# Designs tried in a protein design run: peptides against a protein of PDB entry 6EJA. Part 140

Target 1, 276 residues: chain A of PDB entry 6EJA
Amino acid sequence: VEYMPANPVRIAFVLVVHGRASRQLQRMFKAIYHKDHFYYIHVDKRSNYLHRQVLQVSRQYSNVRVTPWRMATIWGGASLLSTYLQSMRDLLEMTDWPWDFFINLSAADYPIRTNDQLVAFLSRYRDMNFLKSHGRDNARFIRKQGLDRLFLECDAHMWRLGDRRIPEGIAVDGGSDWFLLNRRFVEYVTFSTDDLVTKMKQFYSYTLLPAESFFHTVLENSPHCDTMVDNNLRITNWNRKLGCKCQYKHIVDWCGCSPNDFKPQDFHRFQQTARP

## One batch from the design tools (peptide; made by RFdiffusion4, then SolubleMPNN)

Design b2_p22_5_s1 (from b2_p22_5 with L5H Q6L E12D T16S S19A)
Fold by OpenDDE base, seed 1:
Structure b2_p22_5_s1 (fold): chain B 276 residues (1-276), chain A 22 residues (1-22)
Amino acid sequence: as target 1 above (276 residues)
Amino acid sequence: EFEEHLAELLEDPVGSGHAAFF
């Protein structure tokens, strides 16, 4: 029996979805749905069929909402960060949704614990932010991520324009683009007008795969830097041999990896993971 | 250079460093 907190945290799950995988989304949704949490779903502007399906679901549940705005997101696009930032602002403005944590999920990213376990854990560590770092040489990370390169998202493509300098005094970090952020940090990111947040928003608007680095970098250079936990409390189905190929050359002037959908044979991976 | 970057991607921990120069 897990510890039952006196004041359990409530989670805002943000789902960024695209394509026609309605059944997959439904299965994922059912796996994470709870009446005490909140679900904010962004459907890609081009995915009209999926949008209709998601709208239907949102009408059935009072704690499920769909973004009234829709972006055309591409793999590695800077617009993905914009999607998260706007969703954060929206969620903070929803005064009727008293959420404590922001969690993003995809079909390829599954919680490692039950809802009760997750809530109990987050309630105990409600002042922490959970971001998984790359855990290697930062210089190497910068090169691999192309953080020293200037990118422009235009016409559904990430154009590499040239080299750029990383701002002085900034400790760059990153890793997984799947994270758990507490409301306080989300408020800081959303409403702070300090030099750090302002400059990083500008910097990452020209960055490839910005969600893999933006929140890490902002957090570690902010007054909230001591709240970081190097764990994102989930399993991503990575098969690098399958996923690490230049399959997105037509979208971005860079190569990268993509996670895969979970299959029944991958179930054992859930049993091997421990919480911090 | 591409091979080196790809190798680095293949060796990265799960969920990090998912880009390579080509």
Scores: peptide ipSAE 0.030, ipTM 0.616, DockQ to the pose 0.186
Fold by OpenDDE base, seed 2:
Structure b2_p22_5_s1 (fold): chain B 276 residues (1-276), chain A 22 residues (1-22)
Amino acid sequence: as target 1 above (276 residues)
Amino acid sequence: EFEEHLAELLEDPVGSGHAAFF
């Protein structure tokens, strides 16, 4: 039994979903649902069936809401960052939802701890932000991510337009696009008008898979840089031999990787993961 | 360029990666 904190953190879970897998979403939702947390769900603009299903769920729970706006997102699209940023703004404007942490979830990742454990842990480290960095050569990261390339999302395609320079004075970082951000940092990202946030929002609006780098880069170059924890408190099933096959070549002028679904044989990986 | 970037993607421990294919 985990120690119950006196002032437990409350979590805003942001789910970005698409397709027709309503049953899968329902199972995931049931697994992560708790009355003390908040759930904000974005359904892809093209996924009308799923949207109807999600709306039904939202009507059953007072702490579940669906975005009134919907983006047509593609793999690697810059619009994913827009989705997160707008969701953050919405969540901050919801004064009746006193959340402390922002957590995005995917069907491809799995929280490494139970809800009680997660809440206890985050309550202890409520001033920290949890992002997993690539942990390797930064120049290599820039190249493989295509951060020195200019992309445009248009007509359900990520067009590579040419080369670009990384803004001077910015230390670029990145890694996993699944993270846990405290409310204070989200407020900074959402409402700050400083040069860092302004320039990075612009820069990453023309970036492939921007969520893998935007928040890392902004955090590490911001006044909140000392709150960085190099861990995202979850397991993502990466089998790159299977996931890195340029499968999105028809969508993106770049080859990329996708995480894989977990299988029962992957359970051992959960046991090997520890808290930071 | 493509082969080199693909190799880098395969070795990435976290997150997704990209490789130029042209």
Scores: peptide ipSAE 0.032, ipTM 0.626, DockQ to the pose 0.186
Fold by OpenDDE base, seed 3:
Structure b2_p22_5_s1 (fold): chain B 276 residues (1-276), chain A 22 residues (1-22)
Amino acid sequence: as target 1 above (276 residues)
Amino acid sequence: EFEEHLAELLEDPVGSGHAAFF
C-alpha cells in the first residue's frame, strides 16, 4: 500500500525530442501519462515529422502542449540549456498549470515505478531538488567537461574559442543533465536577478553540455543550497567503453560520451535500484 | 589533445543521455 498524500504534487514533464523517434515517444508517453500532470514537449526545429506527430498528441489531451518555438539543438550545444530555461519560463507563465515539479525526459526514457509511487515520494520531499553529481575530483570534472574552455554554438557547431577561468567564489558542480526540480527553485532560476543567476546564465551560454552543470552549480551556490539531494531518480545505461568516443568532432571541438539503450538483459538493474 | 581527453572521459561515472526513472 502506497502513501496517499493529502496534497499530491503535480508534475510538469518537459520532453526534449528529436529525430524520428515517434514510436518510442508514443510508448513512453503512454507509460507516463496521467491526467493530473502536465506535459510540455519541445521538438527539434529540424524534426518536422516528429513535430507533426507530437502536435496530434497535444490535440487529444488538454494537459499536453508543444512549444510554439523550436530550437535546432546539437549534441553538447549550449542551446539545450536555453531550451530548458525558456521551457521553465513558459511553464511558470502558464497559470492554468499548477505544477510542483519540473522533470525533463527524452523520447527513450521509461518509468520503472508507478505514478502513485513517484507522486508519493515527491510529495514527501516536495521541498527538495534532485540532481546527481559526479562525486569525484572537481578539478578532473572541470577538465573533462571543458568548463575551463570557451565554446560558441554557431552554424550547428560548438566552436572552441579558447581558455577561460571559472568565476571566483563559485563552487562548480555537475553530473547528470537529468533532474527533478521543485517549482520554487525553478522560479528562482527564472526570475532572480541576483549576481549568481545572472553570471551563471552568461557563463553557461558559452559552455559545452551546460545542462550537466548549470543547475547543480546554481543550486549549490544559492540560498536554496540545502535543498539538494544527490540523486536524480534515474537509471542510465552507461557503457563507457562503447559510449565514449570522439564521434562528434564534426559537431563539437571536444570529445564526449553517450549512454546506451537498455536491453532486456538490463532489466535486473531496475530491480536492484533503491530510492534515496 | 583529443586522445588524452577521451582517456579521461572513460572514467566519468555520469553524464548526459537517455534514462529510466522511478
Scores: peptide ipSAE 0.065, ipTM 0.716, DockQ to the pose 0.722
Fold by OpenDDE base, seed 4:
Structure b2_p22_5_s1 (fold): chain B 276 residues (1-276), chain A 22 residues (1-22)
Amino acid sequence: as target 1 above (276 residues)
Amino acid sequence: EFEEHLAELLEDPVGSGHAAFF
């Protein structure tokens, strides 16, 4: 029996979706939908069919909204961070949506716990931020992520322009670009005018896969640093052979990896996942 | 450079993608 909190958290689910996977999105949406939460959906600017479908869904539910703005995002693109930051601002400006946590999702994601379990857990740890770090050598992470390289997103490509320095006094961190952030931290990221937030927004606007590192880095260098939990409550299916590639002059002037689809035989892994 | 980078990634993958959650 799951504990029922007296003051349950309400979640803003931010869905960043693209392509034509309407059925997949619908399935996932049904799996995560609850009347007490909020759903803010960004559809890639190029995915007009999906956008139409999502709009239809949003009209059926008062707690589902679609971003009036749409970005054309690419893998590893800096624009993905912009998408999250703008969605955060939008959500904070929606005074009629009293959300407590920000959770980002894609159409390919799927819950492995019940809503009650999630709410109970987050209600207990409502003051924490859940970000998964790489857990390895930080210097190596910087190199692998290309954080010491300057990138420019242009013409649906991430151009590597040259080398750059990590800002002085900043402890860079990162890992998964899937996270759970409390409202207070989101407010800080969105509205703070301190040097940290200002500089990091600038820095990461020229960063490959910025969402994998921006929030980690900002959090750990901020007054909110003690709120970090090194767990994003996610399970990724890594198949390095299939997921890792280099895309010079295709999408990005760098290399990266992506997780693979889960299969039914992977379900046992979900059941064994522990909470922090 | 890319080959070396890929080798590192194969050893310790870094990247974004979909996931099962919570």
Scores: peptide ipSAE 0.087, ipTM 0.713, DockQ to the pose 0.788

Design b2_p22_5_s2 (from b2_p22_5, 7 letters changed)
Fold by OpenDDE base, seed 4:
Formats: sequence, C-alpha cells, structure tokens
Structure b2_p22_5_s2 (fold): chain B 276 residues (1-276), chain A 22 residues (1-22)
Amino acid sequence: as target 1 above (276 residues)
Amino acid sequence: DFEEHLEELLEDPVGSGHAAFF
C-alpha cells in the first residue's frame, strides 16, 4: 500500500506539443490527468490543427489551460527554453493554481508510475529538485554539447556563429531536458535579479538544446544548490543508431540524438527503475 | 575528428548529445 501524505503536493504539468499526434496526446493526457493537478499546454505555432484539438480539451477541464502565446520551436532551438521560462512565469502568476512542482512533458511521454506513487514521492521530497546529470566529465560535456559555441536560432535553423567562453566562475552542468522542479526554485529562476540568473538567461539564449543544461547550471550555482537530486524520474528509450542524426544546414549546425518510442519488449525497463 | 565526436555523441548516457562538423 502506497503511503498517502497528509499534505499532498500538486503538480503543474507543462506540455510542449507539436505536430499532428492528437490521438497520442489525448491518450497520454488521459493517463496523467488528475483533478488535483494542473495542466498548461503549449502548442507549436505551426500546429494549428493540434491547437484546435487542445483548446477543445481545455474547455472540458477547469484545471487545463492553453498558452495564449505560441512559439515556433525547432529541435535544439533556444526558443524551447524561452517556452519553459514563459510558462513558468505564467504559472506563477496564476494565483488560483497552487502548484508545488513543475514537470515538463511531451506528447510522446507516458507515465510509468501511478499518480499516487508520484505524489507520495514528491510530497516526501517537496524541497528537492530533480535533474538528471550526464554523469561524465564536464569538460567533455561542454565540448560535446557545444556550450563553448555560439548559436543563433533564426529561420527555423540553429546557426553556429562561432566560439564563446563559459562565464567565469560558473560550473556548467547538464543532462536530460526532462525534470521536476519545485515551486521555490521556479520562483527563483523566474524572478531573481541576481547576476547568476541574469547572465545564464543571456548565455543560454544562444545555446543549442538549452533546456538540457540551463536549469542544472543555474541550480548548482545558486543558493538552492543543495536541493539537487541526480534523478529526473524518467525512462528514456535510447536507440542511438536510429535516433542519432547529423544535420548541417538542415535544422542545426550540430549533430544530435532523439529518443525512440518504447516497445512491449522494453517493459522490463519500467520495472527496474529506482527512485532516489 | 568527426568520427570521434560522433562516437562521443553515440555514447551519451543521458542527454541528446552533439557532435561538431569539422
């Protein structure tokens, strides 16, 4: 029997969706929906059909809202971070939504634990932030991620403009762009005017795949650094032979990888997933 | 070396990873 906390956390699920996978999104949404949580959905500016579908869903539930603004995002684009940051601000300004955790999702995600399990776990660790680090050498990570390179998102492309320096005194980290952040840290990221947050927002506005590193870096260099847990409570299906692609003058001036869909034979991976 | 960078990308345990074109 799962422990039921006296003061259960409430979750703001931020869904960043695109394309035509309305059925998939609907299925995922039904799987994660709970009346005590909140759902804030951003639909890519180019996905008008999906937007209409999502709007219809949002009208059926009081705890589901769609972003009034929409961005055109690309793989690896800096605009993805902007999307999250703006969503965080919006959610903090929604005083009628008392959420405790921020969790980002895509249309391809699916829950591997029950709501009760998730809530119980997060309620126990409500003061923690869950970010998965790469777990390797940071110097290598910087090079591989291209953090020492300047990128510009323009015309649905990430242009590599040249080299840049990592800001002095900053310990860069990163890994998965899927995370669970507590409200306190989100407030800090959103409203802090300190040098760290200010500089990092600027730095990562010209960064490839910024969401894989921004929150890690800000957290670890902030007064909240002791709240990091190296676990994002996610399972990612990596088939890099299929998912890794090099794109020059297509989408990005860098090689990258994407996770793959799970198959029935991958079920064993769900069972062996450990919690912090 | 592009191949070396690609290998690093393929071995990334968590992130999407990147490889430069030279």
Scores: peptide ipSAE 0.024, ipTM 0.614, DockQ to the pose 0.179
Fold by OpenDDE base, seed 1:
Structure b2_p22_5_s2 (fold): chain B 276 residues (1-276), chain A 22 residues (1-22)
Amino acid sequence: as target 1 above (276 residues)
Amino acid sequence: DFEEHLEELLEDPVGSGHAAFF
């Protein structure tokens, strides 16, 4: 008999989607859908067909909503962080949605564990935040992330403007842009007016791939720092030899990596997944 | 140095990583 929590957590799944992969999104949605959770979907401003499809789905389920605002997001763009932050604010203002955890997803994500397993786990660790850190030399991380560089998102491009200083007294961290955040921390990020949150929001508005570092950095420098778990409960199929190239040069003044799709030969990686 | 940056990308266990090209 699997452990059933007395007070199971409810999850706000935030989906940031774009393109034409409506069928893929539908399959993923069906796989993760549960009546006790909430689904908040942002569709890229340019993806009108997908938006129409998602709206149709949202009308069928009371716990599915689509953002009334839509951003044109680009790979590595600062606007992605803005999308998450605005979504967080919206979700906190939805008093009829009593969610406990914020989980971001893309159309490429797929569940490996059952809903019951996920809920049981998060219910046990409801006071924790799950972010995966790079786990290496921090100076190296800063360099490769371009955190010491100033970027400006304009005209669907991330322009590198020059060098900048990392704010003093801040321990920068980061890694995966996929995370699980508890409501308390999301409230802090959304409504705090302290210097940390204020400065970091400003700093990361000019940052490349800000979602890979913003929440890590804010959390670790905040009064909530002891709630960090160095695990995002995700498996990413990295083949960096194939995925690391300058494929986004037309979008950003930087080179980066992209994860690869899972193939049958990668199945063994799912079986080796461990939880903290 | 591009090669150094590329090496950093290849060794990164998480995240997308970055390399300066120009």
Scores: peptide ipSAE 0.028, ipTM 0.654, DockQ to the pose 0.179
Fold by OpenDDE base, seed 5:
Structure b2_p22_5_s2 (fold): chain B 276 residues (1-276), chain A 22 residues (1-22)
Amino acid sequence: as target 1 above (276 residues)
Amino acid sequence: DFEEHLEELLEDPVGSGHAAFF
């Protein structure tokens, strides 16, 4: 039995969902649901059926809410970052939800530990932020991510407009777009009016896959830089040989990768992963 | 070149390197 902390952290889980896979969402929700946490669900503007299903769920649980606003998101779209940022603001304004950590989830991103283990761990490290970096050459990362390219999301497409420069004095970083952020840092990102946050919000509004880099970059260049842990406490089922291709050409002027669904035989991987 | 960029993506660790230009 995991040690129960005296003051356990409470988690705001943010789910960004789309399509018609209501059953999959239900399964995922059941797997992560706990009465002491909070669940804020954004349903793609185009997914009306799913929205109705999610609304029904939200009415059954007091700690589940659905965003009153809805974005039309696309793979790699800048609007995904907007979704997270707006969700963060909403969550901070919900005074009746005293959450300590912000965690985003997808069906392909599985928590490494049980709820009790996660809570115990985060309660011990409640002042830290957990973001996984690419761990490679930064110049190469910038090139691969297209951070030196200007993108515009319009008409459900990410248009590559041209080249751009990385803002001077900014150390760009990134990696996984799945992270665990403490409330203090979320407050900073949401309400700070300093030059860093302002410029980065603007910069990443024209960025492909912005969530893979925005929070890393802001954190590392902020007064909170010493709170970063290079680990997101998750396992993603990556098979790049299968998942990396130009399958999104119709959506974005870029090639990309996508993770695979977990299979039962992949379960052993969860047990072998260590904590940071 | 697609092949070159794809190779770069294939070499990335889990959870990073989602994109390359074509």
Scores: peptide ipSAE 0.029, ipTM 0.609, DockQ to the pose 0.183; fails the geometry check
Fold by OpenDDE base, seed 3:
Structure b2_p22_5_s2 (fold): chain B 276 residues (1-276), chain A 22 residues (1-22)
Amino acid sequence: as target 1 above (276 residues)
Amino acid sequence: DFEEHLEELLEDPVGSGHAAFF
């Protein structure tokens, strides 16, 4: 029997979706839907078919909304961070949605735990933020991510403009761009006018794959630094031999990796996942 | 630059992509 908290957390699921994966999204949505949570969906500006489908879903459920604004996102684009930041602001301005946690998802994600298990867990750790760090040499991470390079997103391309320096006094970190953030930290990121948040927003607006590093870096250098848990409660099917190549060179003046689809053979990995 | 960078990416344990969660 799962523990039932007296004041269960409510989750704002932010879905960033693109393409034509309507059926996949529908399956995932059905799997994660609960009346006590909130779902805020951004559909890529170019994905009109998917947008129509998502709008239909949103009309059926009072706790499902679609972003009135839509961005054209590209792989590794700085606009992805903008999407999250704007969605965070929107969610905070929705006074009728009392959410406690922000969780980002894609159309290809799928839950491996029950809602009750998730809620019980997050209710116990409601003051924590869940981000997965790379856990390696930070200097290497900076080079790999291209954080010491200046990028400009323009005309559906990430242009590498030149070199830049990491801001002084900032401990840079990063890893997975999938995370669980509590409302308090989201509020800080959204509304704080301190030098950290201001400078990092500026810095990461010219960054490749900004969501993999922005929230980590802001959190660890903020007054909320003690709330970090080095676990994002995710399982990513990485096979670097298959997924790592310069396949996006035509879009980004950099190289990157993509995860592989989960297969039935990967089921054993789900069973081995432990909670922090 | 790209080839050298690719080698570094091959050793990266985490990154952006789809996932199963919770």
Scores: peptide ipSAE 0.031, ipTM 0.668, DockQ to the pose 0.729

Design b2_p22_5_s3 (from b2_p22_5, 6 letters changed)
Fold by OpenDDE base, seed 4:
Structure b2_p22_5_s3 (fold): chain B 276 residues (1-276), chain A 22 residues (1-22)
Amino acid sequence: as target 1 above (276 residues)
Amino acid sequence: EFEEHLKELLEDPVGSGHAAFF
């Protein structure tokens, strides 16, 4: 029996999609769609076919909108953070969309719990932010992520320009770039003019894989630090030997990993997901 | 440098992306 909240949270799903996987996106969208939630879809600037398809979908639902702006994003690019930050601002300015949580998704995502379960859970923890940390040594994390390196996104490439220092007094953290953020924290990130937010936005504009660390770091160093839950409510299919690679003069002057698609034999893992 | 970095990545369970959510 699921808890039925008196004031159920409403979710703003932010979908960042690219490529030509229209069918996959449609399947995922149908699986997560609910009339009480909101869907804000960003289609990569280069994915015109997909954009047309998404526009068609958005016209069918009043709670589905497509970003009027489109960015060309690359793996590990700083522009991905820009995409999220701009989408957050847009969503906050949409006064007709009273959302309570921000959840980012890709076209490859698929829900493993029901909407009722998700809503019930988030309604219970509506004041919390769900970010998954790496759970290891921070110094190692910094090195691994290249946070002590300066990157510049240009010409569809992340150029490593040199070394840099971590801002003094900042406790850096990070992990997964998939998260669930409450509206209050999103408002803080979007509109705060304090030194933390200002400096971090600047810092992470030159950061590789910024979404894996920006929100973690800002949250943990902010007045909202006590709202962090080390769980992003996601299942990632890791096959590191297949998903990890180094790129030089291609996309990124660094190394990184990507998860693999789930296979039927992997579905047993769905029941292993623990709630905080 | 890349080889050492890759080794560290291979040992780290947290990275970019996801396939399913709660």
Scores: peptide ipSAE 0.061, ipTM 0.728, DockQ to the pose 0.693
Fold by OpenDDE base, seed 3:
Structure b2_p22_5_s3 (fold): chain B 276 residues (1-276), chain A 22 residues (1-22)
Amino acid sequence: as target 1 above (276 residues)
Amino acid sequence: EFEEHLKELLEDPVGSGHAAFF
């Protein structure tokens, strides 16, 4: 029996979805749905079929909403960060949704723990932010991410314009673009007018794969730096031999990797995952 | 340049992608 907290956290799940994976999304949604949480879904501007399906779902559940705005996101595009930032603002402006945590998901994600387990855990650590760092050489990270390069998202392409410098006095970090952020930090990111947030928003608007680094960097350089937990509570099926190549050259003036879909034979990995 | 970059990516333990959570 899981411990039931006196004041259980409520989660805002932000789903960023695209394509035609309606069935997959439905399965995932069913698995994570709970009446006490909130679901805010962004559908890619080009995915009209999926958008219609998601709208139907949102009409059936009072705690499910779809973004009235839609972006055309590309792999590695800076617009992904914009999507998260705008969704954060929207969620904070929804006064009727008292959420405590922000969790981003894709249509391919799936829970490996029960809702009660997740809620109990986050309720215990409600003041923490969960971001997974690369845990390697920072200089190498900067190079591989292209953080020292200037990118412009335009016409469904990430154009590499040239070199740039990392802002002085900023400790850059990053890793996974899947995270769990508490409301307080989201409020800070959304409404702060300090130099850190302002400069980082500007910097990362010209960044490749910005969500893999923006929140890490902002958090670690902010007054909230002591709230970071180097764990995003995720399991990603990485097989870089299969997933890493320059397949996105037609979209991005850079190379990248993509994870592989989970298969039944990967189930053992879920069982081996311990709680942080 | 791309080949060198690819080598670095192959050694990266984390990154963007779909996942199971918690």
Scores: peptide ipSAE 0.079, ipTM 0.715, DockQ to the pose 0.712; fails the geometry check
Fold by OpenDDE base, seed 5:
Formats: structure tokens, C-alpha cells, sequence
Structure b2_p22_5_s3 (fold): chain B 276 residues (1-276), chain A 22 residues (1-22)
């Protein structure tokens, strides 16, 4: 039996979904739904069928809302970061939703722990932010991410316009674009007018896969830097030999990777996962 | 350039994608 905290955290789950996988989303939603949490769902502008389905769900639950705005996002698009940032602002302005943590999800995500376990853990570490770093040298990371390249999202394409310099004095970091952020840090990212946040928002608006690096970089260079935990509490099924290629060249002027679907035989990996 | 980029990607242990969480 998991310990029940006296003051359990409440979670804002931000779901960024696209396509027509309504059944998959429904399955995931049922798995993560709890009355004490909040669910804010963004549906891709082009996914009208899915949007209709999600709207139906939102009408059934008071703690489920759909973004009134919708963006057309693409793989690696800078607009994904915009989606998260706007969602954060929206959530902070929802005074009737007293959430403590921001957790982003896709329709393909699935919990491997119970809600009680998650809440107990986050309640114990409510002052921490959970982001997974790449674990390599930063120079290699910059190259592979194309952070020293200028990208423009336009007409459903990420155009590589040229080279750029990393801002001086900034320690760049990144890794997974799946994270758990506490409300305090989200407030900082959303409302701070300091040079760091301002410049990073500008910098990453022209960045490929910005969500993989923006929050890491901002956090580590901010007054909140000591709150970082190098773990996003996620498990990905990486087979890079199969998943890494230039398959997205028609969308982006770069190459990328995609994780593989989990199979039943992979279940043992979930059981062996330890929390930080 | 793409070959070099791909090499870096293959060596990266972390990236974007769907995951099982917590």
C-alpha cells in the first residue's frame, strides 16, 4: 500500500493529440483519469474528427477542458513549444483549477504506475522539476539537435534558413520532450520578463524540436536550477537502428528518430524501472 | 551532413517520442 500524503499534489495533464486515433486516446484517458486531477487537451487544427470526439469527452467531465485555440503542429515544429507555453498560461489563468504539477502526454502514452504511486511520489518531491537530459556532451547534442541552425516553421514545413550562434553565457541542455514541471517553475516560464526567459523564447521559436531543450535550458540557467531532477519518469522503447533515419525530410530539413511501439514482451522492462 | 547527423542521432540515448510514464 502506497503512503497517502496529507497534502496530495494535483496534476494538470496536458494532452497534445492528433490524427484519428480516438480509441487509443480513450484508452489512455481512462487509464490516467482521476477526479482530483485536471486534463487540458489540445487537438491538432487538422484533426477535426478527433476534436469532435475530445469535445464530447470534455462535456462529460468537469475537470477536462479542450483548448479553444488549436495549432497545426508538425514533427519537430516550433509550434509544439508554443502549444505548451500557451497551455501553461491558460492553466495558470484557470483559478478554479489548483494544480501543482504540469505533465505533458500524447495519445500513445500509458501509465506504468498507479495514480496513488504517482501522487505520493510527486507530493514528496513537489519542489522538484523532472526533465531527462541527453547524457552526452553538449557539443554533440547541439549538433544532433541542430541548435546551431535557424529554422522557420511555415506551410507545415520546418525550413532550415541557415546557421546561428548559441546565445552567449547560456548552458544549453536537453533530451526528452516529456517532463513533469511544478507550478512554480511554470509560473516563472510563463510570466518572467527576465532576459533569460525572453531570449530563450525568442531563440526556441526558431528551433527544431524545441520542447526537447527549451525547458531544460531555461531551468538550468534560472534561479530554479537546483530543482532539476535528471529523470522524467518515462520509459521509451528505443531501437534507434530502426527508428533513426531521415524519414521526416519532407517535413523538416533535418533527420530524426522515432521510438518503437511497446510489445507485451517488453513488460519486464516496466517492472524493473526504479524511481529517482 | 545528413550522414553525420544520423550518426549523432544513433548515439543519442534520449529523444522525443511516446513513452510509458511513472
Amino acid sequence: as target 1 above (276 residues)
Amino acid sequence: EFEEHLKELLEDPVGSGHAAFF
Scores: peptide ipSAE 0.117, ipTM 0.728, DockQ to the pose 0.700; fails the geometry check
Fold by OpenDDE base, seed 1:
Structure b2_p22_5_s3 (fold): chain B 276 residues (1-276), chain A 22 residues (1-22)
Amino acid sequence: as target 1 above (276 residues)
Amino acid sequence: EFEEHLKELLEDPVGSGHAAFF
């Protein structure tokens, strides 16, 4: 018998979706849907068909909403962070949605645990934030991520403008842009006016792949630093030999990786993954 | 520079992308 929490956490699932994969999104949505959670969906500005489909879904469920604003996001773009930050603000302003955790998802993600298992786990660790770090040399990470480079998102392109300095006194960290954040930390990120949050928001507005580093860096340098768990409860289907290349040069003045999609036959391989 | 960057990416255990979760 699984642990049943007395006060189960409620999750705000933030889905950032684009393209034409409406059927895939529908399957994923059905797999993660529960009446006690909340679903806030951002559809890329350019994906009008998908937007219409998502709107139809949102009208069928009271706990599903679509962002009234839409951004045109690009791979590696700073606008992705803006999307998350604005979504966080929106969710905090939705007083009728008492969520406890923020979880970001894409249309290609899929659960490997039951809702009960997830809720039980997060209820036990409701005061923690789950971010996966790169776990290697930070200097190398900075170079790899291009954090010491200044980028500008303009005209659906990430322009590399030159070099920049990492802010003094900041311990930079990062890794996966998939995370689970508790409401308290989201509130801090959204409403704090301290130098850390203010400077990091500015810094990462000119950063490539900002979501892979922003929340890690802010958390670890904040009063909430002790709440970090180096695990995002995700398994990525990487084939780096095939997926890592300068395939996005037409969009970004840098290189990157693209993971493979999971197939149903792959799921059995990961169902026994340990949790922290 | 890109070659060096690519090398670092190939050795990185984490990054942006799709995932099975929870």
Scores: peptide ipSAE 0.113, ipTM 0.752, DockQ to the pose 0.692; fails the geometry check

